# Designs tried in a protein design run: peptides against a protein of PDB entry 7UQJ. Part 38

Target 1, 160 residues: chain A of PDB entry 7UQJ
Amino acid sequence: PELYQNFNITPPRGVLFHGPPGTGKTLMARALAASCSSDERKITFFMRKGADILSKWVGEAERQLRLLFEEAKKHQPSIIFFDEIDGLAPVRSSKQEQIHASIVSTLLALMDGMDNRGQVIVIGATNRPDAVDPALRRPGRFDREFYFPLPDVKARFKIL

## One batch from the design tools (peptide; made by RFdiffusion4, then SolubleMPNN)

Design b1_p10_5_s1 (from b1_p10_5, 5 letters changed)
Fold by OpenDDE base, seed 2:
Structure b1_p10_5_s1 (fold): chain B 160 residues (1-160), chain C 160 residues (1-160), chain D 160 residues (1-160), chain A 10 residues (1-10)
Amino acid sequence: as target 1 above (160 residues)
Amino acid sequence: as target 1 above (160 residues)
Amino acid sequence: as target 1 above (160 residues)
Amino acid sequence: RQPLEAVIEE
């Protein structure tokens, strides 16, 4: 409840941060985690890169996803941040497609299996929302999307 | 013309941003895009990572590069930003070398095939300019180079 | 001597920067390099990503590490920054484990072989300190660790 | 088929 109040969102299972690289998706996901963590209520922030998940063999990638969701559930309230979740995009090699289909199917099952009363938010970040499997973008999964626009020139000259 | 005036550069086909990581190469490429886009003249910003190009099969990577350049031409004025273009560096496996040589050859042909009147700028960003194929750094390709120095300590304490 | 005085640290062979992504590990390593470089004493900053080392075949990755350390020694005072050094983490495929074990063993030997009088600092950055081989975290290697906390919300709103 | 990463800066 409060975690979602701090996000000012109805409890999504997943939020897709999309936008150009360097727009601060990873920074924002972390800011949200930090803003929602108080001394009284620490939010556990889990992070994985999409490419780091694919670099593992199918069965190990699936197992690591399951363990991640179990650990996130154990350490509620928690955020799972998948950076570059489009790195979990199928590269069109038949073998990588099978690996990807299996990993995505596992992630779908994990997101579907989350209790709506759980205090686990999943944030996916991508530069390529259209490279994210449409099945991940359905209700009860990454059903909320936040576009990260390019900072204006003034904002950039403050970062540079 | 105006796009290059906004860049305060004579029209290069390609600009190589090089410098250490976190020096804001990607941020600057985006700032340039934002500064050159007005309400009246939107610049279409295309981005690709070098590694994302390599992750595709040879023929598909080449096709995707061609499609990228076609789409960039269709949506002029435009910027194609290759982040980590040194990720298009040959990994010394004979098979990856062939893949890489083919992809680089395709990129060379695409840059050479750009009409000088086109409003497509190609920006390559790398942390390793010496890992970029010298053929890409020739006149009419990435023939301008911008070094991104480390921000001074004072600039960093503003970012931290 | 002075290099380490500028770091306000006793001369470690290696420093592990760990913390969440986007906490400025790479930025700090670079700030340190810039702060320690004067017009009179330029520090040579070498950077490699862990994944870029793994993407090379075992014998070539080892050779490139050796060459990196030789070049760093030749251009003293110098910093070798390994970004995402946990990308040198064993992916649990037996073949990648062997590759990784060999690369890590080579890195260990290179760090152990550094003359304590050398002006080469090695900085490893990771988001996953527990994914870094414990052997790298021993005295004379990455024996100092700096945690990069998440910037507070106020600091983030200054970066955004 | 449009290449996925056409960020139209609005």
Scores: peptide ipSAE 0.000, ipTM 0.205, DockQ to the pose 0.062
Fold by OpenDDE base, seed 5:
Structure b1_p10_5_s1 (fold): chain B 160 residues (1-160), chain C 160 residues (1-160), chain D 160 residues (1-160), chain A 10 residues (1-10)
Amino acid sequence: as target 1 above (160 residues)
Amino acid sequence: as target 1 above (160 residues)
Amino acid sequence: as target 1 above (160 residues)
Amino acid sequence: RQPLEAVIEE
């Protein structure tokens, strides 16, 4: 979108917002969506949560991901925000792992299938970047990472 | 209101939250509103955006500001949050400058007209405190400023 | 802690932040922690995620919850924030349901065991308040609820 | 007990 066009940066297919919980990753993603949107050019902001994707049957979760990416493509420029994308990482149970692996594979394929000319940005947010499948962090996927530091405890005290 | 009364602080007529985008200014304002609300005493939180005030005809923008302050006074204790209050600062076009000047003058008059005994707090948020009209930053208006630093990278890891 | 003491409000044992995803629940909890912290009296903010509690063996998850509450008690005044507390709700599988029920029972016991004289607040965040076990929403637990509305879709579009 | 709706009146 305009943010990346203005920076003369090839829009990354995906951006990983990582940092401690409640560091404002979701808020920043929303703020970015809001800041990239102008009266002339609205950014459509799609939000999904990792755990909510997993709560569906595999085939339905995959279908919903495909529909999400199609809808995002239709409403360009757009941001797809995956909150808690680490929730797509396999939970250590073998049956869930297969379900997670299928959904992650679908997400990988969808991110790989995004035309770089498209104005769709995918933002993943996680508290645990190391729990995000390394395949999601490869070039052409969540290949840019933004660390969300804790607001300095001292700085929060000064706002009071 | 109670937050400031409890701190033995003369309730500021206005508080300026300033800091880089995504530092949680809006969220802090909402947090303050929520934190000041109890089962017995709810804080009413009014939100307006600087740009949204300007998008209206001058007379309607002024009327809406007056109505907002009247409604806030009616629903005491209350917080009026102006997000992107720097959006009320004149954009470099002469016609907009006249419109902005009128709206800012109305806001100044409304803040000056607040009885210090009232339980209405006005919070302005900006990414550009230097773009906020100095008249808004004078005593009896946004006379308290809270800097929202970029959350220090190091501090965010410690809450994990 | 101080926020509730200052309001002469019996510190609720638990506060439920509920509302649609990305409404700033987590960030509000952090903002509350920051707003209750002063240079003289720092609020310690502990964060856990519902799904992360479940990803551990039942006995280890229970032990980690106990340690969390002990650490929070040791670092008074403190906030324990459970993000996605609906993630502690039984997933519709019978084996997971037993694991979830044990962890939820441990959390209930820990919340019930909090001395009202303690300066520990527990904040649960959920997108699905109806998916939170009603036992957690009883008096002496998450007995206060804060709804985080979606920022009006219209207001998001006007920021554009 | 009515939930403390943080009435964010936008």
Scores: peptide ipSAE 0.000, ipTM 0.226, DockQ to the pose 0.103
Fold by OpenDDE base, seed 4:
Structure b1_p10_5_s1 (fold): chain B 160 residues (1-160), chain C 160 residues (1-160), chain D 160 residues (1-160), chain A 10 residues (1-10)
Amino acid sequence: as target 1 above (160 residues)
Amino acid sequence: as target 1 above (160 residues)
Amino acid sequence: as target 1 above (160 residues)
Amino acid sequence: RQPLEAVIEE
């Protein structure tokens, strides 16, 4: 309740931060964790990278996701931050497609299994929202999206 | 001149942003680029990742670094931002040590070859300043260091 | 509508960004402005500092606030960003208390007078949320709060 | 001082 009240959002199971690299997605996730933390009530912030999840054996990646969500639930109020959540996208190999599908399916199930009464927020950050599985962007999952644009820096950004 | 004056620093050839992941190093580099940009004078911001530089063939990585510095010089005033500059560190293989030594040597030469009259600032970001080659941290290179600590999130960070 | 839809927030009249200096409050405000801007629809970003508002003659500070809100309304969709909004707090002199009370009263009236159908968002940034007049933090004003914890960048970034 | 009107052109 309080965690979601502090976000002033209907308790979304997930928030997608998307936008170009270096727009402060990770910093904002940390900042939100801090903002929802008081002297009396510390928020627990769990951080994962999408690629680090994918690099594990299929069963171990799933087990680690389950353990992450269980730990987040035990340490409520909590935030799970998936940095580069698009890194849970399959690498272009058929063997990795199966691994990806399993991991994504597990993440979907974990997000769907979150009791809305829980004080666990999931934040996904990506530079490529279109590379995030559409199933993750459905209601009850990453159903809130925040675009982090490049600050209108009167600077020319050239990603060479 | 103006770029360095705006930084209020004696023209460092490089600035090292170090600190834990998601402390806003990249965001700060962009913000500095912005703050040094005016309507009349746009700063050109070049971004590279250390790992992306290393993933190239030895001669191609060096060529790309040279091209990057030449482009930055042509588009003065400019910032070159190396995200995860510790990713220029050798992976634990003898073949990669040679690749690393060559790329780092090229970067050293490029930083040393920058005329102090140039309006090119190099910013390196790392989560692991101790993993950055000590040669890069010497005077005339990344000789200014800024620590980006974890936000005092009254949150428990668990990097599981 | 769209501006508030892009924020995924019920149209708050104001958002308070609070947290220590150099946590990216200003940068985030600019980034949010840019995120709500598209090629088809440019967001107008108005920036003021609290101290700059206070440095004016009483009637002129109020007039400038009124003009700012009118311009923001004319240039919808728009963001008004008050950096260092706690700088609208009186300096510890009785003469400044009256000036402050008048300026804050004017800001309250302007925020209260905003039609919720307007596409004007007010963002206040402060390092001292407790120095912000409680009246500004009430529903229909700065009723959303985001804490920006330090990365304790031991770097004094002087955003000049 | 005039508002720093930055038209954020995306």
Scores: peptide ipSAE 0.000, ipTM 0.319, DockQ to the pose 0.070

Design b1_p10_5_s1 (from b1_p10_5, 5 letters changed)
Fold by OpenDDE base, seed 3:
Structure b1_p10_5_s1 (fold): chain B 160 residues (1-160), chain C 160 residues (1-160), chain D 160 residues (1-160), chain A 10 residues (1-10)
Amino acid sequence: as target 1 above (160 residues)
Amino acid sequence: as target 1 above (160 residues)
Amino acid sequence: as target 1 above (160 residues)
Amino acid sequence: RQPLEAVIEE
């Protein structure tokens, strides 16, 4: 809190990791969770895959999101990592199933409902930043974005 | 400070991430910044690309480096991440432009000028560790090196 | 300690990073070590490659493992990272050399011998989770597993 | 119950 309070900046609740597949986004989030844990301050890491939230919990995805955020709050400091978040919160389109729109709306509400004192960091990882709902990228949600570049394809082909 | 003080080791100010392209060096630095951030202790992450410092700040690159380190000190705890640091601080050669030599000299001076109590970590990422000025790799600068290996090419071809 | 104590769960001493080669497992472990290091709390990072422990320390591998764990305990908080841990602790088979069985037994004993107050985290990285001795994957050892997926190969081929 | 991949510093 102090650093962001001192600069009158709303502390980031969410971080978007974006870049080509296999640039290590999922890997990064896991390492983050481990590194913020000290003996004195253990961080609880919750991992979910966007498509898995949709598929495993048909009709209960919103409830499972609420439970996840409640559990993360109960176990704070915590990290919620959404792998392939574009599978959970795709760009709102007129062709989108009502299920996707409801899940996105629930995620938006949950991220907005976190207080500035809550030690819950949300990390979303995607291969398609443009497929993530722009509403999630606003201040107080995924307000930081980290691009994960490919290796220079030329440098990779010199090793193959 | 305590661990390094107890062992009479100069605390690392800088970490060099080196390895083939797409081993995830840039990714790692970003995750580090996010993971060291707790609600109580937010870390400010400054990202610069070595070539961008040269190209965007022609004639002011040294001043921009000074400002970056001052801003990082003001916002400590902080991480300064130089992506492609070999583009900023190439190996000193008799063929090197005076501009490159001046920028390298400025970076050396800034890293040396950080006190042992400053919560500023500098991370340099490179695909070419041998293209980084050896002076940057001395104790008190980028005094830790992390190699980022490629996956065993054979194991990658078994999946393709 | 507190989170695991509150849930009556033995706190993990070890974390297994598993997934296809080049998903960034080694990278992750290194970033973890750097990110848990604050100015107030520096973490000592020990890196070993499983195959290197076998080849460089023929006949002394067990002693070198003991020394590594003693040194990590002396320098706590610390992270021991075993890259390619399947090369160090392969699945026990009737065809396994006595050397491999002894090293595995030593590693098991060292992980079991760490007290619950020791600030030593052990990270094992492997491309072959099924090639890691199941005894290492039990509670109190590598009791957490992190899967590092490949990028969707289809999504990678769309970028090439 | 997906196991809580809690990274625990002891």
Scores: peptide ipSAE 0.020, ipTM 0.214, DockQ to the pose 0.071; fails the geometry check

Design b1_p10_5_s2 (from b1_p10_5, 7 letters changed)
Fold by OpenDDE base, seed 2:
Structure b1_p10_5_s2 (fold): chain B 160 residues (1-160), chain C 160 residues (1-160), chain D 160 residues (1-160), chain A 10 residues (1-10)
Amino acid sequence: as target 1 above (160 residues)
Amino acid sequence: as target 1 above (160 residues)
Amino acid sequence: as target 1 above (160 residues)
Amino acid sequence: RQPLYAKIEF
């Protein structure tokens, strides 16, 4: 945030961490939160799993997202980390597609409704960027993408 | 793959990574994929969670498994990594046991139907090898097992 | 255990690992189990996810918890690790709150029913210590808390 | 505070 403010750069509202699972997306999101948190300026880190939004918040997911964004706005500077955001992707059942469409539409509206002056960064992590609704990947939403490469571990197939 | 081809060794179709969770099974599967991926020969890494197969693909799990194996075959050399393959284990409800039995039977058929000439490696990761259907552990399926030992962290009980 | 026995300290029945996800709680719980396991004295490590207790054991969760504690008692010295114990937290639906209340009450009773002479350590891991029922955090239960700090990764916001 | 880098030394 401050780095973007000092450069008159509108901080990206959303960053998509994508890459294969176990590449440290969640660890990096946390490390970013910690490295940007000073003793003087603690960044509040909010985390939700995409799967939890669908499974735990059935019927209240929209409300819980709104509350999350309000709380993040209240505790600025803040990071909202959606782990497994591809877990918000529609399951091919018509009922779950409607629930997904509603949750995604709410998330879109919340990201669009964030005034650029807010110190709220949204990080989505996925193993499948193509399973993320393209509408979320538009400018002003998850408009930056960070690929997490597989660790270059010379653990040759000799172990197999 | 190439190492096995050069030695006229039939590449194992399936490898079971077993060991306690947080032992780096997923990380190792990825590291193996990366280390076997060169600039000239990218290995396509497919990943599915066993729990997602049961929960997200209710009624279409079999079709999604078939599509996954077809896609893996299309993008050879490839690795299919099933994380938490023990999540395919039957929940003791009769309805879920039938769904499990169907999914497992489909996975067995897909592994058996892979011509040995394909550069598709299947890695299953589990925390509970004994919860994996013994039929999956037979020759030509997950016929190699790799135990992930707990990290020898001399983090003595002094921390407790 | 032995370190506590040698000092005439009653081993804590329960330890709460709390901290943001991807801080290595699960890895540390495992590393602790490994470091306390010698060739002469293998510690049996049991693991359950809080979410699995709610989702996979609907209606049998209490029985499965009892069986887990009995098995842990049979295989002493043992560690029971509950990953995502906050996944036992009530979902705001009245039906799930009742199921949660029942499961939590059973877990409380099992922790209270452990004779101090047993070499069974219970580790709960959560991302949200405040979502853990305060009754679980009382003396004789999860009476020790270990905070997992975010890794001090100087991965500056330069990556954004 | 040593970072809990599990060096998974493979």
Scores: peptide ipSAE 0.000, ipTM 0.190, DockQ to the pose 0.027
Fold by OpenDDE base, seed 3:
Structure b1_p10_5_s2 (fold): chain B 160 residues (1-160), chain C 160 residues (1-160), chain D 160 residues (1-160), chain A 10 residues (1-10)
Amino acid sequence: as target 1 above (160 residues)
Amino acid sequence: as target 1 above (160 residues)
Amino acid sequence: as target 1 above (160 residues)
Amino acid sequence: RQPLYAKIEF
């Protein structure tokens, strides 16, 4: 919050976690969902994979996204975590591009439609930030980016 | 290796990290690779996904596994991390079962063939330990198992 | 940000990580420092131990804290991580209580004095949240708490 | 309580 205030940055409706595989993006999202809950205020944590959105929700992905956001809103405060959100990136087929465009458009609309009073945070995780649709990375969407480095020699140098 | 030798513990040829998604299995494997490296002794970290072994290595998975183990041995001390090792589990097709059986048999042979003096550790990560072939979980293979709990509702309650 | 706004929660100047030893509090603090760094914006990460504040900074702890916060402000965006912040808790001697009271009072003043435009985050880690001075846990200070569960005795038992 | 990471977006 203070960081966002300090940077004159609009409160992120969405946060993009990016960095190499196994840098703790998903752990972090869960740890975040953990830390914001108190005995009085339990945060509901929803997790989906980008690949599951394309593969398991084929033909219903938009509906499932809507239901997810409705459920998250119903159970707010809540976090929606999209793991491997770059998995929404189409494989280079025209049909997949159209499905991708529809799913991404739905996600954009859902993120844009979040009431500023909504206690719903969306976290996307990716190993390939450049494979995330640039439209998702715009202000009011995944407008905050968190780089998860490899536990680098420096993170190692400092963790020890 | 040295840690296990120092504790009079048989060096695990393989370690199975298991627990719900986003419990830090991959992060831990990387943190281990990081922690065991010194300026004098850098650990080489190899990462593969079980799903990639089946999908990207189709027809050459066995060869690629052999090359991986040879490269790991060449660059020892090393860690081979198999993320989503349950992704070696066949989808219910006879052809995939046969491919699985061959790949698993190759992995078993490679793990069984690791010299006890080899500074190569194999880490498998899964969200579904019961979906990991029981043959992989036998002594001399993934004979050590590590459960990664959900950051408990309390950590999940306090980390937010 | 929206979570803080939606929950009517004052932006935390400080975050308390708490949970049993080896639950990844320090790892998380470093992963955070790492995650917020981009190529364009490197976060400066300062680490101190609560025990070192009492033991190594004896007679100058207040000055060293001031210098730390000044340096963090100079090198902002920055994270100050206090590991074992409960190590500021006195052992039951009147002299240590007085030293503790002075150090804590200085830390309180430094945290209270952080400009809302300051890109400085303070993270405290403890295994004993109840040993952390309640004054440090008030709004505007370590007003956010994050519980790190044991990686369940099984995860911990299995990771070793 | 509030997400740890949401604080650290530099």
Scores: peptide ipSAE 0.000, ipTM 0.337, DockQ to the pose 0.110; fails the geometry check
Fold by OpenDDE base, seed 1:
Structure b1_p10_5_s2 (fold): chain B 160 residues (1-160), chain C 160 residues (1-160), chain D 160 residues (1-160), chain A 10 residues (1-10)
Amino acid sequence: as target 1 above (160 residues)
Amino acid sequence: as target 1 above (160 residues)
Amino acid sequence: as target 1 above (160 residues)
Amino acid sequence: RQPLYAKIEF
């Protein structure tokens, strides 16, 4: 939260954390939620794994997404963190199961329906940004993308 | 390796990183690999996801594990990181598919076959340590366990 | 950055990451920098190690700090990350070399001189927060502190 | 020697 005020940037509705596995995307999301929680102002952190929504809630995934966004709104300020969001919202293909298309459509509608003034931030984490439906990466959704590079030896050398 | 040498600690053959999702297990494993890599001594980091070994290599998973350990030995000092190791080595049950039992048995044999003097460290990360076969958690295997707590709500409060 | 705007929180000028060695402080700082960089808006990340400023720049450390802050201001939005800041800004003692006192004084002045509207964030990381001059931990400087706990002592005992 | 500023352009 506080970091963006100094930048005079309109807070995105959705932030995509992307980068190779184990670059700290989920940890960062938790740390951000952590950093925004004070004794007087706790942030409610909702975490869902994309694969878990599909596997546990086949036929109810849409309802579970709606309930998640409603609960996040009820408990704002809140962060909804989707870990492995590429598992929840795979790229739309002609061979894609109708179930995935419906879940993506519901997530799109839920992100579009977020009031910009709402104290709900959505963070998606993925190791495969190209596997995330491009419709989710449009303005008003996951319109901010954050690359978590490997702690590259070269990035280390640039830090030196 | 160098981290353990500086502490006069015998490097464990296997280390289990466990804790809630997004507590930085994978990130820590990479950071450890990076921290132990100097200009004079680079650590080779091998990463495999437990679920990927099962899904991509049905019938060859054992061979892929053997090859991974051979390659790690060839490129020592090395770290083998198994992310979501609970997906690779589920608890042995009478209902367990023979495929899983065979993979677990192979991983057990590979870990038992690691010379303690070898510059190969195995790190397993899991969100569900109770879903990992207890045989892997015995001395000489993943005999070292690291709990990654949620970034404590109080540490969170100091971030604001 | 953007996360704080939604919360109507004034972003801190300085954030202190503290906790035992290897708890991911440096990694978190890098991930924060990465997480604030989008394709449209890149964050410039400056990293300095506290010990390197003293050891390499004896007699020029003050000038190097001034240049660092000037360059960060020139390339805003930016993050200045001081790794091992306890090496740069040790607690003031009667036995402390005048060189350290002067560097601390310069860093204090530079942090106080940062416009609250400037898109420059200072992150200090230390393993020894008690070794950091308390003057740096006052409001308007490193007024926000992030504890990176050890993966719990009990987890360490399972590493044994 | 120019201070190696880690300009990590992300």
Scores: peptide ipSAE 0.000, ipTM 0.340, DockQ to the pose 0.049

Design b1_p10_5_s2 (from b1_p10_5, 7 letters changed)
Fold by OpenDDE base, seed 4:
Structure b1_p10_5_s2 (fold): chain B 160 residues (1-160), chain C 160 residues (1-160), chain D 160 residues (1-160), chain A 10 residues (1-10)
Amino acid sequence: as target 1 above (160 residues)
Amino acid sequence: as target 1 above (160 residues)
Amino acid sequence: as target 1 above (160 residues)
Amino acid sequence: RQPLYAKIEF
């Protein structure tokens, strides 16, 4: 069956950039943001690291996520780039951290609550797509995943 | 501290695409240009090779750079793509070529002189980011760098 | 000679994304489509696999291609993404399949018949650019080719 | 075999 996915690309609520470190995920997100910013349509780019949200906002991470999404909505068209989103939204099956579950739950709710009419694109970059909560990878969230291939290990070694 | 870099992405004055040869730098620049051209906003794409500017324009390279930036400004929104920018803007610490220093100085001045209000994006592609003058990699110039990872050497060998 | 190709980037009639499997070709096409969809300009994204067109539409593949291009023109601005286009448009020098030659001929005619005024971008992704009919790689067709580098084989093995 | 640098002959 021809999946004419008429992606009426409502700007995907979420785009997951996944691939090993040094594959240019963070960088591609910035270029896309830059290229899509025209003089008439300045895209506001918000960057956060997943690990930074957990470590810097212990107990306030959910509030900071809400504020981020509100600020992104206020400054639309906007891109929210979560670098290392696996640090923010680990797979729930890891027993230890109720805190992670709450932050993930908030992020899920924020992505679900993004009206399809908003010009807010969420880009999540991860080196470990399998470490990202599968709930984030469902339709209406990070429903588009970008595999960023590793540089050849030999090429990485020439850049180190 | 949450670096809310409100990148009000003023279209980055410069985007550095770096990574080994055959990583699709030139090509990504063209796709970005193509994707960002709408019927209402045709992006004018200017491509030059760094080595071509040095070799073909001995003594006129600075003038040709100025003319390129003027033409790009005239035809904005526009993308100036420098392929092999390491050939145009080598690290100044290499003693030998006053010519390179002058061309780099002109490029720096042109990138600095791009009003944040202009719809001119400069994309520099290089296989050797470390061979690009660090002054080009400062804020307001190539302030965004894109790492294009190598294909696996084994995959390169299958394409050869 | 400075090929100031003033690419007035009339949205390239065709962009060829080539590179080994798992390099993010399909994914990049979707991100570009997503990033270029603004609220005022929803890009309609059509995805088809080259192999699917051949296998599912034996004897109707040409008609289905025509219908696809008509639907894309009707829903412009639009992106037609052919994943695995090497499956649809193999090099004609392979003696055996008159069917492939007809489908390729239809695709060539459709790409040639796209008025430069239409907001229809064709993206062809292939793992085997050398297996794509060279006629598709001529100006006015897939005149822009994107090399997507392989992930390091070691990184592929960690994702398997 | 020459690397198919797709000379996008501009």
Scores: peptide ipSAE 0.000, ipTM 0.180, DockQ to the pose 0.055; fails the geometry check

